# Peptides against a protein of PDB entry 5TUV, part 49

Target 1, 107 residues: chain A of PDB entry 5TUV
Amino acid sequence: KEVIDRLRYLKAEIEDLELKERELDQQKLWLQQSIKNVMDDSINNRFSYVTHEDICNCFNGDTLLAIQAPSGTQLEVPIPEMGQNGQKKYQINLKSHSGPIHVLLIN
Target 2, 107 residues: chain B of PDB entry 5TUV
Amino acid sequence: AQECQNLEVERQRRLERIKQKQSQLQELILQQIAFKNLVQRNRHAEQQASRPPPPNSVIHLPFIIVNTSKKTVIDCSISNDKFEYLFNFDNTFEIHDDIEVLKRMGM

## One batch from the design tools (peptide; made by RFdiffusion4, then SolubleMPNN)

Design b2_p13_4_s3 (from b2_p13_4, 9 letters changed)
Fold by OpenDDE base, seed 2:
Structure b2_p13_4_s3 (fold): chain B 107 residues (1-107), chain C 107 residues (1-107), chain A 13 residues (1-13)
Amino acid sequence: as target 1 above (107 residues)
Amino acid sequence: as target 2 above (107 residues)
Amino acid sequence: QEELEQQNLEELL
């Protein structure tokens, strides 16, 4: 009897959790669409940029590259492996499908 | 007894997943706020300057930042249409997305 | 395979 009561309780709780999870999933979709709408707005898009100063303030002492690429650009960072000369290869591969990629040296 | 244990495990799994989804939602909210703050800042700055920034002085979203040592040698292979980039580094590097940059900027 | 031109970053940027 105690086990049966516990089972009933757990099943009811899991059902409630399923409802909560679905609610969160819907909220995520809504929020993602909201963000997209805000970013795609013509006025917001015009002002959707950072400056060199902004980037320099975020990072110190390094060479900084800014890579501006269209949304959906493929970014690949292979696992470092030994090259022909026995040196590890550190690589970034970028492939855009919607427009040119722009690279800036920040410092 | 075993069924109770199985349901308890499932319950805990769902609770953790819900917690993760709640955290992800909070992150998305912060991203949207950061973007709105960025736009507001830039609008104000351009109003004060009475002109837009020079085209090559800003990095438009979306972008990524690559930071590496100043001693790192970077080679770049570019397609004729600039849709494909291959970067080669002789040392390690870090990649940061625009979301992280906005966070570091305090947006 | 697309043809890629190898350039030094300092020359490119």
Scores: peptide ipSAE 0.073, ipTM 0.886, DockQ to the pose 0.033
Fold by OpenDDE base, seed 4:
Structure b2_p13_4_s3 (fold): chain B 107 residues (1-107), chain C 107 residues (1-107), chain A 13 residues (1-13)
Amino acid sequence: as target 1 above (107 residues)
Amino acid sequence: as target 2 above (107 residues)
Amino acid sequence: QEELEQQNLEELL
């Protein structure tokens, strides 16, 4: 009796959890679309930027590059390999498909 | 007994997934809020200044930040259309996305 | 040297 009752309870709970998970999935999709819509709005797009000061306040002590690229730009960071000079090569490869990439040296 | 144990394992697995999805949803909410706050800040700032910022003084979203040592030598190769960039570093670097930057900004 | 390298980067960008 105890085992049977436990089984029934667990099965019912799992069903509830399945419903909850589906609800969360739908909420995620909705929110992602909402974010996209907000970012694509012409007025919001006009003001969707940060300043050099903003970046400098976030990072200290290093050289900072800001790379502005269109959505969907491919970013590749290959595993460092030994170069011709016997030094490891550290690389970033960027490929845009929808517009130019803009790079700024912040500090 | 074995079936009960199996269901308990499944229950726990589902609970963990739900927890993860809840966390991801919260992050998306914060992302949207941060973006809206950024837009509002910039709109207000431009209204107060009665002018937009100089074009090279701001970084438009989406962007990434690359930070490396001040001693790092950076070479850049750019395609004619600026759709492709190759960066070579003689040392390690870090990459941060715009979402992280907005978080660090307190948006 | 570091400033020169950064300047070169700025000129390139």
Scores: peptide ipSAE 0.056, ipTM 0.886, DockQ to the pose 0.028
Fold by OpenDDE base, seed 1:
Structure b2_p13_4_s3 (fold): chain B 107 residues (1-107), chain C 107 residues (1-107), chain A 13 residues (1-13)
Amino acid sequence: as target 1 above (107 residues)
Amino acid sequence: as target 2 above (107 residues)
Amino acid sequence: QEELEQQNLEELL
């Protein structure tokens, strides 16, 4: 009797959790679409920028590069490998498919 | 007994997935809020200045920030159409996305 | 040295 009752309880709880998970999936989808719509708005797009000061306030004492690239641009950061001279190579590879990439030196 | 154990494992798995999805949803909400706040800030600033900022003084979304030591030597190769960039560093670097920058800005 | 490296980077960009 106890085992049967436990089984019924667990099955009912799992069913409730399945409903909750589906609800969260739907909420995520709607929110993602909302974000896309907000960012694609012409007015919002016009004002979707940060300043050099903003970046400098976030990072101190280093060389900062800002890379502007279209959505969908491929970013590759290979695992550092030993070069011919035994020095590790640190690389970033960027490839855009929809437009030019722009790079700015901040400091 | 074995069926109960199987259902308990399934229950726990679902609870963990739900927790993860809730966290991801919260992050998306914060991203949307941050973006809206950024747009509002910039609109207000331009209204007060009665002019837009100079084009090379701002970084438009989407972007990434590359942070490295001031002593790091950076070599850059650019394709003719600027669709492909290859960066070589003689030392380590960090990459930060625009979402993280907005967080650091307190948006 | 730091300024020189930054200038070189700007020229590359």
Scores: peptide ipSAE 0.066, ipTM 0.886, DockQ to the pose 0.028
Fold by OpenDDE base, seed 5:
Structure b2_p13_4_s3 (fold): chain B 107 residues (1-107), chain C 107 residues (1-107), chain A 13 residues (1-13)
Amino acid sequence: as target 1 above (107 residues)
Amino acid sequence: as target 2 above (107 residues)
Amino acid sequence: QEELEQQNLEELL
Protein backbone atom coordinates (compact mmCIF):
# COMPACT_ATOMS: atom_id res chain seq x y z
CA LYS B 1 0.00 0.00 0.00
CA GLU B 2 2.68 2.45 0.98
CA VAL B 3 4.85 1.40 -1.94
CA ILE B 4 1.96 1.77 -4.35
CA ASP B 5 1.20 5.23 -3.07
CA ARG B 6 4.84 6.22 -3.42
CA LEU B 7 4.92 4.93 -6.96
CA ARG B 8 1.86 6.94 -7.86
CA TYR B 9 3.33 10.04 -6.30
CA LEU B 10 6.64 9.67 -8.10
CA LYS B 11 4.97 9.09 -11.43
CA ALA B 12 2.83 12.16 -11.00
CA GLU B 13 5.82 14.26 -10.02
CA ILE B 14 7.81 13.06 -13.00
CA GLU B 15 4.93 14.02 -15.24
CA ASP B 16 4.94 17.51 -13.78
CA LEU B 17 8.68 17.74 -14.29
CA GLU B 18 8.27 16.72 -17.90
CA LEU B 19 5.88 19.59 -18.40
CA LYS B 20 8.29 21.98 -16.75
CA GLU B 21 11.16 20.80 -18.89
CA ARG B 22 9.13 21.28 -22.06
CA GLU B 23 8.25 24.76 -20.94
CA LEU B 24 11.90 25.59 -20.43
CA ASP B 25 12.76 24.17 -23.82
CA GLN B 26 10.20 26.41 -25.46
CA GLN B 27 11.47 29.42 -23.56
CA LYS B 28 14.99 28.67 -24.71
CA LEU B 29 13.92 28.49 -28.32
CA TRP B 30 12.04 31.74 -28.00
CA LEU B 31 14.94 33.49 -26.37
CA GLN B 32 17.40 32.21 -28.93
CA GLN B 33 15.21 33.51 -31.70
CA SER B 34 14.86 36.81 -29.89
CA ILE B 35 18.61 37.16 -29.59
CA LYS B 36 19.01 36.35 -33.26
CA ASN B 37 16.45 38.95 -34.21
CA VAL B 38 18.12 41.58 -32.07
CA MET B 39 21.54 40.84 -33.50
CA ASP B 40 20.29 40.75 -37.07
CA ASP B 41 18.57 44.09 -36.77
CA SER B 42 20.20 46.53 -39.15
CA ILE B 43 20.80 49.21 -36.55
CA ASN B 44 22.06 46.80 -33.94
CA ASN B 45 24.28 45.09 -36.45
CA ARG B 46 25.90 48.40 -37.31
CA PHE B 47 26.88 48.87 -33.68
CA SER B 48 27.72 45.26 -32.82
CA TYR B 49 31.44 45.69 -32.31
CA VAL B 50 34.14 45.96 -29.70
CA THR B 51 37.28 48.06 -29.87
CA HIS B 52 40.90 47.08 -29.56
CA GLU B 53 40.90 48.88 -26.25
CA ASP B 54 38.00 46.75 -25.06
CA ILE B 55 39.94 43.59 -25.79
CA CYS B 56 43.18 44.85 -24.31
CA ASN B 57 41.38 45.72 -21.11
CA CYS B 58 40.07 42.18 -20.85
CA PHE B 59 43.42 40.43 -21.21
CA ASN B 60 46.92 41.09 -19.98
CA GLY B 61 50.40 40.04 -20.92
CA ASP B 62 49.66 37.86 -23.91
CA THR B 63 49.52 37.98 -27.65
CA LEU B 64 45.91 38.49 -28.60
CA LEU B 65 44.33 37.46 -31.86
CA ALA B 66 40.85 38.53 -32.75
CA ILE B 67 39.21 36.23 -35.24
CA GLN B 68 36.11 37.67 -36.78
CA ALA B 69 34.18 35.10 -38.74
CA PRO B 70 30.65 34.72 -40.03
CA SER B 71 28.11 32.90 -37.96
CA GLY B 72 28.29 29.19 -38.49
CA THR B 73 32.03 29.12 -38.96
CA GLN B 74 33.43 25.80 -37.90
CA LEU B 75 36.00 25.89 -35.14
CA GLU B 76 38.12 22.86 -34.43
CA VAL B 77 40.66 22.59 -31.67
CA PRO B 78 42.25 19.18 -31.77
CA ILE B 79 43.44 17.58 -28.59
CA PRO B 80 47.14 18.28 -28.33
CA GLU B 81 49.11 15.28 -29.49
CA MET B 82 52.76 14.57 -29.90
CA GLY B 83 54.02 15.56 -33.28
CA GLN B 84 56.60 13.80 -35.37
CA ASN B 85 59.28 15.99 -33.89
CA GLY B 86 58.29 15.06 -30.38
CA GLN B 87 56.56 18.35 -29.74
CA LYS B 88 52.92 18.67 -28.85
CA LYS B 89 50.79 20.11 -31.59
CA TYR B 90 48.55 22.98 -30.69
CA GLN B 91 46.20 23.83 -33.50
CA ILE B 92 43.12 25.78 -34.44
CA ASN B 93 41.23 24.95 -37.59
CA LEU B 94 38.66 27.36 -38.94
CA LYS B 95 36.29 26.80 -41.80
CA SER B 96 33.80 29.40 -42.92
CA HIS B 97 30.98 28.68 -45.31
CA SER B 98 29.48 32.11 -45.84
CA GLY B 99 32.31 34.59 -45.93
CA PRO B 100 35.94 35.35 -45.34
CA ILE B 101 37.56 35.13 -41.96
CA HIS B 102 39.32 38.21 -40.68
CA VAL B 103 42.17 38.01 -38.20
CA LEU B 104 43.50 40.94 -36.22
CA LEU B 105 46.52 41.18 -33.98
CA ILE B 106 45.46 43.22 -30.99
CA ASN B 107 48.78 43.54 -29.16
CA ALA C 1 10.93 -1.56 -4.26
CA GLN C 2 13.25 -1.48 -7.23
CA GLU C 3 10.66 0.40 -9.26
CA CYS C 4 10.51 3.16 -6.68
CA GLN C 5 14.26 3.46 -6.72
CA ASN C 6 14.30 3.69 -10.48
CA LEU C 7 11.71 6.44 -10.46
CA GLU C 8 13.58 8.33 -7.79
CA VAL C 9 16.70 8.23 -9.90
CA GLU C 10 14.72 9.45 -12.88
CA ARG C 11 13.17 12.20 -10.80
CA GLN C 12 16.54 13.39 -9.64
CA ARG C 13 17.92 13.30 -13.16
CA ARG C 14 15.06 15.44 -14.41
CA LEU C 15 15.43 17.89 -11.57
CA GLU C 16 19.09 18.36 -12.38
CA ARG C 17 18.33 18.89 -16.06
CA ILE C 18 15.70 21.46 -15.20
CA LYS C 19 18.15 23.27 -12.97
CA GLN C 20 20.73 23.30 -15.71
CA LYS C 21 18.22 24.57 -18.25
CA GLN C 22 17.15 27.34 -15.92
CA SER C 23 20.74 28.39 -15.56
CA GLN C 24 21.26 28.33 -19.29
CA LEU C 25 18.20 30.50 -19.81
CA GLN C 26 19.53 33.00 -17.35
CA GLU C 27 22.82 33.11 -19.21
CA LEU C 28 21.03 33.74 -22.48
CA ILE C 29 19.13 36.60 -20.93
CA LEU C 30 22.36 38.09 -19.69
CA GLN C 31 23.89 37.69 -23.13
CA GLN C 32 21.02 39.57 -24.69
CA ILE C 33 21.31 42.33 -22.14
CA ALA C 34 25.05 42.55 -22.68
CA PHE C 35 24.57 42.86 -26.42
CA LYS C 36 21.98 45.58 -26.04
CA ASN C 37 24.25 47.46 -23.69
CA LEU C 38 27.10 47.15 -26.17
CA VAL C 39 24.99 48.58 -28.95
CA GLN C 40 23.81 51.40 -26.75
CA ARG C 41 27.35 52.23 -25.70
CA ASN C 42 28.58 52.31 -29.25
CA ARG C 43 25.69 54.41 -30.47
CA HIS C 44 26.30 56.93 -27.75
CA ALA C 45 30.02 57.02 -28.40
CA GLU C 46 29.56 57.59 -32.11
CA GLN C 47 27.03 60.31 -31.45
CA GLN C 48 29.47 62.10 -29.20
CA ALA C 49 32.31 61.72 -31.66
CA SER C 50 30.03 62.59 -34.58
CA ARG C 51 31.75 59.87 -36.56
CA PRO C 52 32.08 56.12 -36.68
CA PRO C 53 35.24 54.52 -35.41
CA PRO C 54 38.01 53.79 -37.87
CA PRO C 55 37.26 50.54 -39.67
CA ASN C 56 40.42 48.80 -38.50
CA SER C 57 39.94 49.78 -34.89
CA VAL C 58 36.88 47.65 -34.21
CA ILE C 59 36.05 43.97 -34.16
CA HIS C 60 32.60 43.09 -35.36
CA LEU C 61 30.61 40.31 -33.78
CA PRO C 62 30.74 37.38 -33.94
CA PHE C 63 34.36 36.86 -33.04
CA ILE C 64 36.66 34.87 -30.85
CA ILE C 65 39.79 35.88 -29.02
CA VAL C 66 42.85 33.69 -28.94
CA ASN C 67 45.43 34.56 -26.34
CA THR C 68 48.82 32.97 -25.95
CA SER C 69 52.20 33.82 -24.54
CA LYS C 70 54.17 36.50 -26.31
CA LYS C 71 56.84 33.88 -26.76
CA THR C 72 54.52 31.55 -28.63
CA VAL C 73 55.30 31.14 -32.28
CA ILE C 74 52.20 31.16 -34.40
CA ASP C 75 52.06 29.89 -37.93
CA CYS C 76 49.03 30.44 -40.08
CA SER C 77 47.95 28.77 -43.26
CA ILE C 78 45.10 30.36 -45.13
CA SER C 79 43.08 29.47 -48.18
CA ASN C 80 43.03 31.76 -51.16
CA ASP C 81 39.51 32.88 -50.40
CA LYS C 82 40.26 33.21 -46.69
CA PHE C 83 37.52 30.76 -45.84
CA GLU C 84 39.91 28.34 -44.18
CA TYR C 85 42.54 29.04 -41.57
CA LEU C 86 44.96 26.69 -39.91
CA PHE C 87 46.83 28.02 -36.92
CA ASN C 88 49.77 26.20 -35.45
CA PHE C 89 51.12 27.13 -32.06
CA ASP C 90 54.29 25.90 -30.45
CA ASN C 91 52.69 26.32 -27.05
CA THR C 92 49.32 26.39 -25.33
CA PHE C 93 46.67 28.98 -26.04
CA GLU C 94 43.27 30.02 -24.76
CA ILE C 95 40.12 30.72 -26.72
CA HIS C 96 37.43 33.09 -25.56
CA ASP C 97 34.15 33.74 -27.30
CA ASP C 98 32.58 37.13 -27.75
CA ILE C 99 30.08 36.40 -25.00
CA GLU C 100 32.85 36.00 -22.47
CA VAL C 101 34.51 39.15 -23.72
CA LEU C 102 31.31 41.12 -23.24
CA LYS C 103 31.10 39.78 -19.72
CA ARG C 104 34.65 40.84 -19.00
CA MET C 105 33.84 44.25 -20.39
CA GLY C 106 31.07 44.57 -17.85
CA MET C 107 28.31 44.82 -20.41
CA GLN A 1 42.18 19.58 -50.74
CA GLU A 2 42.42 23.32 -50.94
CA GLU A 3 45.58 25.19 -51.59
CA LEU A 4 46.75 26.86 -48.46
CA GLU A 5 49.25 29.64 -48.14
CA GLN A 6 51.42 29.36 -45.11
CA GLN A 7 52.32 32.66 -43.54
CA ASN A 8 53.94 33.88 -40.41
CA LEU A 9 51.41 35.59 -38.22
CA GLU A 10 53.47 38.75 -38.05
CA GLU A 11 53.53 38.91 -41.80
CA LEU A 12 49.89 38.08 -42.14
CA LEU A 13 48.65 40.60 -39.64
Scores: peptide ipSAE 0.081, ipTM 0.888, DockQ to the pose 0.033

Design b2_p13_4_s4 (from b2_p13_4, 12 letters changed)
Fold by OpenDDE base, seed 2:
Structure b2_p13_4_s4 (fold): chain B 107 residues (1-107), chain C 107 residues (1-107), chain A 13 residues (1-13)
Amino acid sequence: as target 1 above (107 residues)
Amino acid sequence: as target 2 above (107 residues)
Amino acid sequence: SLLEELKNLLELL
């Protein structure tokens, strides 16, 4: 029956897609590990920085804060709510567990 | 039959997920390339200058950039160990990660 | 990235 044949075809295709998806998942994991290894390399780590000029070239006209924090630093941006003065609160909360946070003002 | 339709929907769902995962994988590849290019650029620059940049003139990865209006008042509270930061803004801000910065830099 | 970590947390909410 045509319906039976279609069902078999679809089931087989879905099985192939499952294999493809697992392959992509594995590739992602390997690539993520590769990136980590590259970034953790002593030479690469030494040169893993941007300059004030770099940032200024990417953004213009505004106040810029550069916040350097260790991996794993907790970043929280609360939903803006009305403050005590009836003004919306705009906040960034950072908490590091592995090292100090460094902040640079770029104007 | 209804079963065929259900499987076709499932097939399409899986195809879309695979497409998304392929795109994400490509993005990770580009990130790795950008990082390598950054390192190469900085190595070359330091070789030309025959010195490393001053510590406070560069932003080491990982970092984020906070962009806000020139008129925005920013208050910052820092813990004693500099592991915790609280930023208060009187207006809206944007956050950009280091990956986006590298993209904007053309790395 | 730090921002990515935030995004991941938001997705869990």
Scores: peptide ipSAE 0.157, ipTM 0.889, DockQ to the pose 0.050
Fold by OpenDDE base, seed 3:
Structure b2_p13_4_s4 (fold): chain B 107 residues (1-107), chain C 107 residues (1-107), chain A 13 residues (1-13)
Amino acid sequence: as target 1 above (107 residues)
Amino acid sequence: as target 2 above (107 residues)
Amino acid sequence: SLLEELKNLLELL
């Protein structure tokens, strides 16, 4: 019947999709490792920076904070809540475990 | 049949996951390319200048950019934990990752 | 990574 044929088709397609998904997962894993290796290279690490000019060219008309922190740094942005003075609280919490955090004000 | 409907739902779920994973993989590829281009640019620039940039003139990866109105008041405090930072804003802000910055830079 | 943390945060917004 038509239903039986549809079932067979769907099952076969799902199997193909499973294979495709596993392939993508493996590719992601390898690429992530590759990126890590490239970034951890001593020469690449030495030159892995942007300038104030770079940042200014990317953003206009605003106050900019550049926050550099180790990769394992925890970043939290709580949902804005009303403060005691009736003003909403907007916060960023950073906690580093492996090194210092550096903050730069850019215009 | 109910089984056919169930398989169609499963098929659609897998298709969406695959689509998302494909997109994520492409982003990782672009990240790696952008990083390599950044390193190359900086190496060339320092060779031409015959010196590294001043320490406080550059932002080393990884970093984030916080973008807010010029009218926004920003308070930064360091907690008892030397590696913990708290930023308070009196208005909304945007956060951008280093990858987005590299994209905007054309890397 | 910090980048990953940011991405996770942005997804929650």
Scores: peptide ipSAE 0.143, ipTM 0.890, DockQ to the pose 0.049
Fold by OpenDDE base, seed 4:
Structure b2_p13_4_s4 (fold): chain B 107 residues (1-107), chain C 107 residues (1-107), chain A 13 residues (1-13)
Amino acid sequence: as target 1 above (107 residues)
Amino acid sequence: as target 2 above (107 residues)
Amino acid sequence: SLLEELKNLLELL
């Protein structure tokens, strides 16, 4: 029957898609490791920075803070809540485990 | 048949998932390229200048950018743990990662 | 990484 043939076709296609998905998963893992290796390279690490000018060119009109912290630093942005004085509380919490946090005022 | 319909739904689900994974993979590729381009730019710039930039003139990866109004009052404090930082704002803010910055820079 | 943490936060916001 035509239905049986369609079922066979769909099953075969799904199998091919499963293979494709696994391939993509492997590629992602490989690329993630590659990125890590590139970033951890001593020479690349030495030159892995942006300038104040770079940041200013990306953003304008507002106060800009650059926060540099080690990889693995925990970042928390609580949901704004009403403070004691009736003002909403906006905050950022950072916790580093491997090194200091540096804050730069860009403008 | 119902089985055929079920398989078609499954096929579509897998196709969408694969599409998402392909997109994510492309983003990772672009991130790696952007980083490499950044490193190359900085290496070339320092070679031309025959010196590294001043330490406080650059922001080393990884970093985040906080964008807020110029009228926003920002208070920064360090907790008892020297690795923990608290930023308080009296108004809303935006956060941008280094990847977004590199994209905006055209890397 | 900060990136991962930020992504997580952005998903929550």
Scores: peptide ipSAE 0.146, ipTM 0.890, DockQ to the pose 0.053
Fold by OpenDDE base, seed 1:
Structure b2_p13_4_s4 (fold): chain B 107 residues (1-107), chain C 107 residues (1-107), chain A 13 residues (1-13)
Amino acid sequence: as target 1 above (107 residues)
Amino acid sequence: as target 2 above (107 residues)
Amino acid sequence: SLLEELKNLLELL
């Protein structure tokens, strides 16, 4: 009887958890759509930027590059390998398909 | 007994997924709030200055920040249409998301 | 974000 009761309890709980998970999935979908709508708004888009000061306050004592690129831009950071001169290659490769890439030197 | 154990494992798996989804949802909420705060800040600042910032003084979203030592030598190759960029570094670097930057800014 | 979008694409591969 105890085992049977435990089985019944677990099955009922799993069913409740399934409902909860579906609820969270729906909430995520709605929130993602909301964020997209907010960012795509023309006024919000006009003011969606940070300043050099903002970046400098976040990072200290290093060289900083800001790379602005359209959504969907391809970013490749290869695993460092030895070059022909014996130096490891540290690289970033960017490829955009929807617009130009803009690079700013901050420091 | 074995059936109970199987259901308990499934229950625990579902609980962990729910916890992860709850955390992801919270992060999305914070991202939306940070973005709205950024827009409000910039709108107010431009109203007070009665002018937009210079074009090369701000970084528009979406963007990434590359952080490296001040001693690092950086070479950049740009395609004719500015759709492709190749960066070469003689040392290690870090990449930071615009979302992380907004968090560091306290948005 | 740009980086997050790229990470998501990589996860799909």
Scores: peptide ipSAE 0.150, ipTM 0.891, DockQ to the pose 0.040

Design b2_p13_5_s1 (from b2_p13_5, 6 letters changed)
Fold by OpenDDE base, seed 3:
Structure b2_p13_5_s1 (fold): chain B 107 residues (1-107), chain C 107 residues (1-107), chain A 13 residues (1-13)
Amino acid sequence: as target 1 above (107 residues)
Amino acid sequence: as target 2 above (107 residues)
Amino acid sequence: INAKSLKVEDVEY
């Protein structure tokens, strides 16, 4: 019957999709480790930076803060709430556990 | 049949997950390429200059860029050890990660 | 930008 054939087809396709998904998961893990290794290399780390010029070329017309912090630094951006003065509060909370945070005003 | 409908829903869910994972994998590949290009650029630049850039002229990865209007008032509270930062804005802001910056730089 | 240094205990998130 048509329904039986459709069921068989769908089951077979789902099995193929499961295999594909697992393959992608493995590839992601491998690539993530590769990226980590490249970034952790002492030579690469030494040259892992951008300049003020780089940032200015990427953004125009606004105030720019560059915040450099160690990996794993907690970044919290609360949902804007009304303050006591009736103004919405826009905040960024940063907490590092492994080193100091450095902030630069670019514009 | 109800079973066919259930499997079709599952199939569609898996297809969407696979699509998302493929996109994420591509982004990781581009990230790695961009990083390598950045390192190469900086190594070449320092070699030509025969010196590293001034410490406060560069932003080391990982970093974020906060973008806000020139009219936005920004208050920053910093802990003594510089491990905690609290930013207050009187208006909206955007946050861009280092990956996005590298993309905008054409790396 | 208005920046000030505070003790950690003085920072309220």
Scores: peptide ipSAE 0.041, ipTM 0.874, DockQ to the pose 0.038
Fold by OpenDDE base, seed 4:
Structure b2_p13_5_s1 (fold): chain B 107 residues (1-107), chain C 107 residues (1-107), chain A 13 residues (1-13)
Amino acid sequence: as target 1 above (107 residues)
Amino acid sequence: as target 2 above (107 residues)
Amino acid sequence: INAKSLKVEDVEY
């Protein structure tokens, strides 16, 4: 009797959780679309930038590269492997499909 | 019963997924807010300056920041169309997306 | 900053 009641309770709760999860999935999709719409707005796009100062204030003491690339640009960071010269290879591979990549040296 | 235990495991699994999705949703909300704040800041700044910033003084979204030691040697190979970039580092580096930068900026 | 000169070449990954 106790087990049966527990099973019934758990099944009902799982069903409620499924509904909640679907709700969250839908909310995520709507929000993602909202963000996209906001970013694609011509006025917002015009002002969607950060300055060198902004970047410098976020990071201290290192060499900083800013890589501006179109949405959908492929970013690959291979697992560091030993190179031919016995040096570990630290690499970034970028492939854009929709426009040029722009690189800025910040400091 | 084993069935009860299985359902409890499933319940917990769903709860964890829901928690993760809630967190992701919150991040998206913050992202949207940060972007709107960025746009507002830049609009105001340009109004005060009565001109847009110089083209090479700003980093347009989307972008990434690569930070590495000042001692790191960076080699960059680019395709003719600038659609492909290969960066070679002789040491470790970190990559930060624009969302993280906006967070660090307090947007 | 220790950066090598940019090389313009066909890059294959």
Scores: peptide ipSAE 0.055, ipTM 0.876, DockQ to the pose 0.037
Fold by OpenDDE base, seed 5:
Structure b2_p13_5_s1 (fold): chain B 107 residues (1-107), chain C 107 residues (1-107), chain A 13 residues (1-13)
Amino acid sequence: as target 1 above (107 residues)
Amino acid sequence: as target 2 above (107 residues)
Amino acid sequence: INAKSLKVEDVEY
């Protein structure tokens, strides 16, 4: 009897959790669409930028590459492998499908 | 007993997923807020300056930042249309998306 | 940074 009651309770709780999870999924979708709409707004898009100063303030002492690429650009970072000369290869591969990629060097 | 244990495991799994989804949702909210704050900042700054920033002085979203040591040698292969980039580094690097940058900026 | 221009078909990933 105790086990049966526990089973019933757990099943009911799981159903409630399923409802909660679906709610969160819908909220996520809504918010993602909202963000997209806000970013795609012509006025917001005009002002959607950071400055060199902004970037420099975020990072210290390093070489900085700012890579501006269209949304949906593919970014690949292969697992570092040993090169022919015994040096590990560290790579970034970028592929855009909708426009050119722009790279800025920030010192 | 075994069925009860299985349901308890499932319950816990669902609870963890819900927790993760809640956290992700909060991050999305913060992203939207940060973006709106960025836009507002830039609009105000341009109003005060009575001019837009120079084109090459800003980085338009979306972007990523790659940071590496000043000693790192970077080789770049670029397609003729600038749709594809291959970066080779002789040392480790870090990649930061625009979302993280906005966070670091305090937006 | 050393850069060279390639054709898209020449890019290897």
Scores: peptide ipSAE 0.038, ipTM 0.874, DockQ to the pose 0.038
Fold by OpenDDE base, seed 1:
Structure b2_p13_5_s1 (fold): chain B 107 residues (1-107), chain C 107 residues (1-107), chain A 13 residues (1-13)
Amino acid sequence: as target 1 above (107 residues)
Amino acid sequence: as target 2 above (107 residues)
Amino acid sequence: INAKSLKVEDVEY
């Protein structure tokens, strides 16, 4: 009887957890749509930027490049491999499909 | 007994998924808040200055930041339409997305 | 900084 009672309890709990998971999935969908709507708003889009000062305050002592590209731009960072001269290749490949890419040197 | 153990494993699996989904949901909430705060800051700043910032003085979202040593040599090749970029570095680099930058800014 | 001039080239990935 103890094992049977435990089984019944576990089954009921799993059903409750399934409901909770579905609730969270729905909340995520709503929030994702909300974020999309906020970012796509013309006024918000106009003011969706950071300054050089903002970036410099976040990073110190290094060379900083800012790469602005449209959403959906492909970013590829190959695993470093040995080059023709025996030096490892450190590379970034960018491919945009919806607009030009803009690069800024911050420091 | 074996059925009980199987259900306990399933229960734990679901609990972990729920925990992960809760964490992801919180991150999305923070992203939305950070974005709204950024927009509000910029709107206020432009209102006080009575002008928008110069075009090349700001980085529009979405963007990434590439961070590397001051000693790193960077080569950049750009396609004619500016839709493709190839960056070559002679040393290691770090990439940070705009979400991380907003977090570092305290937005 | 140690950056070379930007080059306009056809790039492949």
Scores: peptide ipSAE 0.051, ipTM 0.876, DockQ to the pose 0.037

